# Designs tried in a protein design run: peptides against a protein of PDB entry 3ESW. Part 243

Target 1, 322 residues: chain A of PDB entry 3ESW
Amino acid sequence: NNIDFDSIAKMLLIKYKDFILSKFKKAAPVENIRFQNLVHTNQFAQGVLGQSQHLCTVYDNPSWHSIVLETLDLDLIYKNVDKEFAKDGHAEGENIYTDYLVKELLRYFKQDFFKWCNKPDCNHCGQNTSENMTPLGSQGPNGEESKFNCGTVEIYKCNRCGNITRFPRYNDPIKLLETRKGRCGEWCNLFTLILKSFGLDVRYVWNREDHVWCEYFSNFLNRWVHVDSCEQSFDQPYIYSINWNKKMSYCIAFGKDGVVDVSKRYILQNELPRDQIKEEDLKFLCQFITKRLRYSLNDDEIYQLACRDEQEQIELIRGKTQ

## One batch from the design tools (peptide; made by RFdiffusion4, then SolubleMPNN)

Design b2_p27_8_s4 (from b2_p27_8, 16 letters changed)
Fold by OpenDDE base, seed 5:
Structure b2_p27_8_s4 (fold): chain B 322 residues (1-322), chain A 27 residues (1-27)
Amino acid sequence: as target 1 above (322 residues)
Amino acid sequence: MSVLEMKARKEAEKIGKEILKKKKEEE
């Protein structure tokens, strides 16, 4: 009896797909109750939910993508990408070309486009006057600033001329295309939109200890890749724990297709207590939100994403054993 | 839209603008 191994393999694959798809069906009543209780009783869970409602969807705006692509020097960007692609002599492929594009976007953004702002320049004295600025505190936005999703405005006084300069902390990434300055929040916000505007699969990573960055899914590397626009960093997840000696407790990634605890990728040493939520409840929360984000996807899309999720989980486990 | 398609579109737009500019300079 020649065992038709090909027929068995096909049947096993079908059963496995059906099993995976069954996990993404509508949540059971017990899961809905657990979710509701968790977000009402745990402040950290409420915060993760609130962030997911914004960060998972806000960057999927075709009108914003058009504005970004019209604003950037695409001729310069693609010229530089082509130049670097030609040097490496690699077989022509769309997948590796995208990695070169992300690396050039990191360079372009930091070197040519956006500026770090510890203190603003004096509006009266002009450029390179930030050294003369004294912080007076923060206040709410005025009527004009409120149009651009501004939560707070930092106030500075110039020691030279005595005038007040306002530094609005804008959350509207389209406004940031105009202002072209900020700190880690503004950098990550606009850079996430830029990457999305090129049709890339991108996540926004929130760290509880006051930092934010991106992840890009590289089809060439077949994994999520660390991307920090502030640092012009590609695939260097160790920079925070090792280079900065930063102490961290939580890193949560927010994307259109899911919410994932990526702490294991970035917290390599000096881990702070993870006391904000039970580990099982955090895992449940991320899975529940991810399931909800995928409700409109077809069976093939759900299966492909589930395979990618499993590969990422394996990667995150193996990284601790090296 | 793929990265390659975006590049091709941008190159085509550039060529189109250059052609239009030359035509206006000849009129």
Scores: peptide ipSAE 0.010, ipTM 0.367, DockQ to the pose 0.007
Fold by OpenDDE base, seed 3:
Structure b2_p27_8_s4 (fold): chain B 322 residues (1-322), chain A 27 residues (1-27)
Amino acid sequence: as target 1 above (322 residues)
Amino acid sequence: MSVLEMKARKEAEKIGKEILKKKKEEE
């Protein structure tokens, strides 16, 4: 009597699917009350909600994607991707090809396209004059700067010529295609948009300790992959905790399909106190926002994303035990 | 194979072993 284990497994999967789908139905009144109370009483929760309202949706703009693709040297990018792909002799390719694309975009962005700006060059003295710049503080944007979602402008005086140079901290990623300079915020903002413009599944990762990066969902690796444009880094989540010896408390990933605490992926040592919110409340908050982001999705999409979420949670648990 | 499929298969195997054990006890 050969027990059909495959038939039993299929029945269990159907029941599991129904159970998962039940979790993504409209929030119960008690969940809404808990959510409202949490975001009104906890500043960290309010911050996560505020960021989710922007970061989860802002990059899903087809007009911006077109502008990005028109601005990048696509011929150079694809030439390099094709070259590296051909070199490795992979016969089955669309999934791994995307990993090569992301690696080339990291190279292209750092080497050919964007510039790190610790201090601006002097507008009067020209290129490579940042060493002569003294910070005077920050100001609000002027009338022109305010057109590009500028929150603050850093002011610098040139020690050589005495002239003032403004460094606007633009949040408009389209303006960053023009300026092509910034710090981790500008780098991650524009690079997130670039990856999205290629139709990739991308999350923006916010670290409480003043760093930001991306995650890309690799279909080849079947997981979320660390991507840092500033470091030209692919799949190196350890660079912050180990290489930089950075102390961190929270890493939160923001994507169109959810908000996820990814701290376990990046905080491998030197963990700072997680005292901004109760762990249960943070878990609830991320799940609640994720549920809201998925309200318009069909049952199959919800189930597929839930499977991905469960795989990620298992990965994050195992990573701490290795 | 997804992690969920692997879990479902392992649970199915467990159930299958229990069923086989019961059948042998009834014979």
Scores: peptide ipSAE 0.019, ipTM 0.394, DockQ to the pose 0.605
Fold by OpenDDE base, seed 4:
Structure b2_p27_8_s4 (fold): chain B 322 residues (1-322), chain A 27 residues (1-27)
Amino acid sequence: as target 1 above (322 residues)
Amino acid sequence: MSVLEMKARKEAEKIGKEILKKKKEEE
């Protein structure tokens, strides 16, 4: 009797699909209680929840996407993408084109579009005067700055002219299209929106140790790819732990379809104590939020995302970037 | 082939091998 392994495999796959779909049903009352207790009793959990409420949805704004696409030099971008794509040939398929696009967006953003701001230039003295700026501290936004989701304004005095320059830390990415300057927060915020504006699957990665970056889902590589706009970095998750020798405890990715602890991708050495939350509670929290984010998705979408999640978890456990 | 499909196939093959082993032990 020839065992039809294909038939058995199909049956197992169906059962597995049903099992996966069952996990994404509405949370049981006990899970809701656990979640509520966790976010009320654990500050880190509350922080992750708060970030998820913003970062998982804020970039899914079609009006913002239009503004971004109208602001960027698309002709230059696509010209460069086409040029680089043509060099490597079409042999790797159409999916690799998107990787070239992201790489060009990284180049364009860092080299042509956005500026790093340790200190602002003096508003009076003009460009390249940041060396003359002395920090006086931080204050709340004024009435104008408050229109652009500004939480903090850094205040600087020019040593040359004595004038005060304000550096608002804007969280409105549309305002950042105008200002075109900032630190890692502003860079990552606007760059996340830029990637989203091209219809890409993007996550915002928060590191507890004061850094932020993106992940892009490459259809060519069939995985989440590290993307850091500040570093013009593509697929270099090791740069923080290895190149910078940075000590880190948590890296959490926030996307429209889920919240994922991606610490294992980035924390390769010099791990700081993960003492902010129990590992089991963090896992539960991320899964619970992810489940909520997927409530409106159909069974096929849920299944496809679950497959992606499983692949990612395998990657994170094996420590092998394929 | 998705990772899940590959796992399903591997599990099917495992089950198949176990069934074949039992049949040989019964012969």
Scores: peptide ipSAE 0.018, ipTM 0.408, DockQ to the pose 0.753
Fold by OpenDDE base, seed 2:
Structure b2_p27_8_s4 (fold): chain B 322 residues (1-322), chain A 27 residues (1-27)
Amino acid sequence: as target 1 above (322 residues)
Amino acid sequence: MSVLEMKARKEAEKIGKEILKKKKEEE
């Protein structure tokens, strides 16, 4: 009996595909009940859901992509990418070009385009006057600031001239193309949109301990790559735990195709207690939201994404054993 | 992150905490 291993392999692949697809079918009533109970009883779960409703979809705006591409110096960007790509003699093929693009976008964004704002400059005294600024507190947006999805305005008084300067925390990334300043929130918000505008697969990573960054899916590396616009960092997930000695509990990635707990990639030491939610409930929550985000996708898209998810999970497991 | 950027970030965090503290005292 010549076991036709090829036929068996094909059958196994079909069954595996069907099994994967079955996970993305409409949620059973019991799963819906579990989800509803979880988000109503657990504040952390409610927060993750709320973030997913915004971060998973907001950057998929073609009009915003056009505005971004019209605003950036594309000639400079591509000139620099071409220059760096040419140094390697194209030996790594076309797929690596996108990694060079992301690296240049990191450079361009930090060096040429956007500014870190600890304190604003005094509106009256002009540039390089932030040292004279004293924080008074925060207040709600005024009528003009409210047009740009502003939740909070930081208020500063100039010690030199006594005038008040407002630093609105805009959530509208198009407004950030104009203001070109902020902290990690504004940096990550606009940079996520920038990467999306180039047609890249991007996730927004939220860390509970007051930091945010991106992940980009590199076709060359065939994995999610850490990208921090604030740090001009590419593929350095260790910078927080090791270089900063940052203590962290949760890192959650939000993308159009899913929500993923990526804590294992970034929390390498000094782990804080993960006491906000049960691990099983967090896993369920992320899977449930991911399932909902994929409801409109075809079987081939679902399968390809599921394969990517599996590869990522394997990577995250292996990284802990090294 | 440069040492300067780290300092700047810590200062920003301090400012943020001070602002949040004041807001809680006003509430």
Scores: peptide ipSAE 0.000, ipTM 0.284, DockQ to the pose 0.007

## One batch from the design tools (peptide; made by RFdiffusion4, then SolubleMPNN)

Design b2_p28_1_s1 (from b2_p28_1, 15 letters changed)
Fold by OpenDDE base, seed 4:
Structure b2_p28_1_s1 (fold): chain B 322 residues (1-322), chain A 28 residues (1-28)
Amino acid sequence: as target 1 above (322 residues)
Amino acid sequence: SEDEKIKELREKIEEAIKKAKEQKELEE
């Protein structure tokens, strides 16, 4: 009996797809109860849920994408991308173009577009006066600042002229296109939107130890790639643990299609106690939120994303970028 | 093709820029 290996392979593939799709079915009542109990009893879980409700969807705004693309010097960006692509991109294939684009956007954003703001310049004394600024503390936004999703305003006094300068911590990324300054939060917020505006698959990575960055899904590398706009860093997940010797406990990635604990990618040494939630509960939480984010997707989309998830999990277990 | 994907990306960007400009002109 000639074993039809092709028929068996097709059948196995179908069964495998069905098995994968079965994992993304609507949560059972028991899972819903577990989820509700977890987010009501665990503050860290509640925080992850709250962040997911914002970060997973906020950047999927076509109007914002249009404004971003209008604001950027696209001619310069594409000139530089095309120049780098012309060197070796043809040999590597079309998918590498997006890697060059992200690298150029990192360069452009840090060097040409956005500024780091430890302290603001004095509004009265002008540029390069931040050295004269003394922090007085923080307060709530005024009526104008509140229009731009401002949670807090840092207040500074100029030692030279005595005037007060306000540094609103805007969470509206469109306002950041105007202000073009901030710290890691503003950098990551606007840069995440920039990457999304080019139609890229992007995740916002939150680190509990007061840092944030992005991940970009490279079709060329076929994996999630570390992207830090503050550092102009591409595919250097080790920079925090190794280069900075940063101690970290949690890194959580938030994207339109899922929430993922990516701690294993970034926490290579100096791991802090992961005492905020049980590992099993965190895994459950991320999977549960991810399922909810995918409820409107078709079976093919779900399957493709599940394959990406499996590849990422294998990568994270092996500690090797494929 | 590589050229087609780049072209499609550029076309999407150009369309987005156009829409953004049109929207701005309507708000003025």
Scores: peptide ipSAE 0.121, ipTM 0.758, DockQ to the pose 0.011; fails the geometry check
Fold by OpenDDE base, seed 2:
Structure b2_p28_1_s1 (fold): chain B 322 residues (1-322), chain A 28 residues (1-28)
Amino acid sequence: as target 1 above (322 residues)
Amino acid sequence: SEDEKIKELREKIEEAIKKAKEQKELEE
């Protein structure tokens, strides 16, 4: 019996596709019950769900993309990208162009566009007066600040003139295009929107230990790439664990197509106890949210994303990004 | 686990593809 290995391979590929697609069908009643119980009983799970409801969809706003593209110096950005692409891009292929774009956006954002704000300058004394500012605490937003999704306002007193300066922590990224200052939260928020505005696949990475960054999917590298706007960092996932010697427990990536525990990419040493949720429950939670985010996708999109997810999981297990 | 089933199925596919290629190379 000539075993038609080609026929067997084709049949297995069909069965594999069907199997993958079956995983993204509507959740079974038991899974829904498990999900509801988990988010109602586990605070960390509730937090991940709450973040996913915002971060997975908020940046998919065409109006915001237009405002971003109108605000940035696109001529400068593309000039610099074209200059770098002209050196090596023809040899590496067209897909490297987006890597050069992200690298230029990192440069442009940090050097030309946005500012780090540890303390605000005194509104009365003017520029370079932050050294004179004493924190008084935080309060709720006023009526004007509340228009821009502001949850907290940091209050500072000038030691020189005695006046109060407000530093509102805006969550509206369009307002951040105007203010052009903040900390890691504001940096990552606006930079995530910027990357999305160029049509890139982008995730927002939340670290439980008070840091946030991005990932973008590089077609050239065929993987998710670490991107930190605060650090002007591209493909350096080790910077937190190794360079900063940071202790971390959880890194969760939020994108339009899924929620992924990416802790293995970033937590290389000094791992803190992962005691906020059972590992099996976290895995279930991320998969369940991801499933919901993909309910409107067609079978081919679901299959392609599932293949990408599997490649990422293999990467995370093998530690290939070192 | 579903992951184990995927892994096993993928391994079977990869093996089947490999055997199919080897068989074609022998028939050429």
Scores: peptide ipSAE 0.000, ipTM 0.309, DockQ to the pose 0.722
Fold by OpenDDE base, seed 5:
Structure b2_p28_1_s1 (fold): chain B 322 residues (1-322), chain A 28 residues (1-28)
Amino acid sequence: as target 1 above (322 residues)
Amino acid sequence: SEDEKIKELREKIEEAIKKAKEQKELEE
């Protein structure tokens, strides 16, 4: 009896697909109770949920994508990408083009488009006057600033002219296309939107220790890639733990298709206590939110994403053993 | 329009991909 190995393999694949799909079915009542209890009793869990409600969906705005594409110098960007692709891209294959695009967007954003703002320039004295600025504290937004999702406004006094300059911390990324300045929060917010505007798979990574960055899913590398707009960094997840010697406890990635604990990718040394939530509860929370985000997807999309998630988990485990 | 800019971007990416495929076929 010639064992039809191909038929057996096909049946196993079908059963495996059905098994994976079963995990993404409607949550059991017990899981809903566990989730509700967790977010009501654990402040960290509540924070992760709150961030997911914003960060997972806010960047999926076609109107914002248009405004971004109209604002950027696309001719310059594509000229530079095409130039790099013409060198080595043909040998590496078509999928490397998006890696070159992300690298050029990092360059363009840092070098040509956006500015780091430790202190604002004096509104009265003009450019290059930030050295004369003394912080007076922070306050709530005024009526104009409130139109652009402003949470806080930093207040500065000019030591030269005595005038007050306001530095509103805008959360509206469209306003950031106008202001073109900020710190890690503004940089990551706008850069996440920029990457999304090119149709890329992007996650927003929140670090508990007051830093934020992106991840991009590279079809060329077939994995999630570290992207930090502030550092013009591509595929350098070690920069925080190794180069900065930063102590960290949690890194959580937020995307349209899921929430993932990516701490293992970035926390290579100097790990702070992970005491905000039980590891099992954090894993459950991320899986539950991910399941909810995927509820409207078809079976094939769910299966493909689940396969990608498994590969990422394997990568994160192997990275600790190297 | 929003759709036109996204379309233009996609067309540029698709053209680059097409050129990359054509070049690979010529080397092979």
Scores: peptide ipSAE 0.029, ipTM 0.519, DockQ to the pose 0.018; fails the geometry check
Fold by OpenDDE base, seed 3:
Structure b2_p28_1_s1 (fold): chain B 322 residues (1-322), chain A 28 residues (1-28)
Amino acid sequence: as target 1 above (322 residues)
Amino acid sequence: SEDEKIKELREKIEEAIKKAKEQKELEE
């Protein structure tokens, strides 16, 4: 009896798909109760939920994408991408083109477009005067600054002219297209929007120890790839733990399709205590939020995303970048 | 565990697909 392995494979795939889809059905009442209790009783869980409500959706704005694409030097960007792709990309196939694009966007953003701002220049003395600036503290935004989602304004006094310079910490990424300066928060915020504007699958990664970066889903590599605009870094998840010797406890990725604990990708040494939430509760929280984000998706989309999630979890457990 | 069951199921599926491909290549 020739075992019809094709028929068996098809049957197993159907059953597997149905099983996966069953996990993404509407949450049971008990899961809702657990979720509500968790976010009301655990501050870290509440923080993750609050961040998800913003970061998972804010960058999916077509109007912002248009403004970004109109602001960037697309001719320069694509010229450079095409040049690098023409050297080696044809041998690797068309899917690698997007990796070249992200690498060029990293270069362009850091070298040509955006500036690191440890201290602002003096508004009176002009460019390259930040060395003369003394911090006086922080205050709330004024009426103009408040228009651009500003929570905090850093105040500096010029040691040369005595004038006060305000450095508003804008959270509006469209305002950042104008100001073109900031720290890791502003860099990651605008760069996340830039990547999204090219139609890429992007997550915002929040680290509890005051850093933020991106992940991009590479179709060529078939995985999530570390992307840090501040460092012009592509696929170097080790830079924080190894190169910086940074101590970290949590790295949480926020995307339109899910919230994922990616700590295992980035915390390779010097792990801080993970005492803010039980591991089982964090896993539940991320899965629950992810499930909610996918409620409007069709069965095929849910299945494809679930397969991607499983592959990522395997990667994170094995510690092998595929 | 649920994860073990999923892993076992995937392994079975992959093996079945592999065997089906090998059989098809032998028939061509």
Scores: peptide ipSAE 0.016, ipTM 0.382, DockQ to the pose 0.571

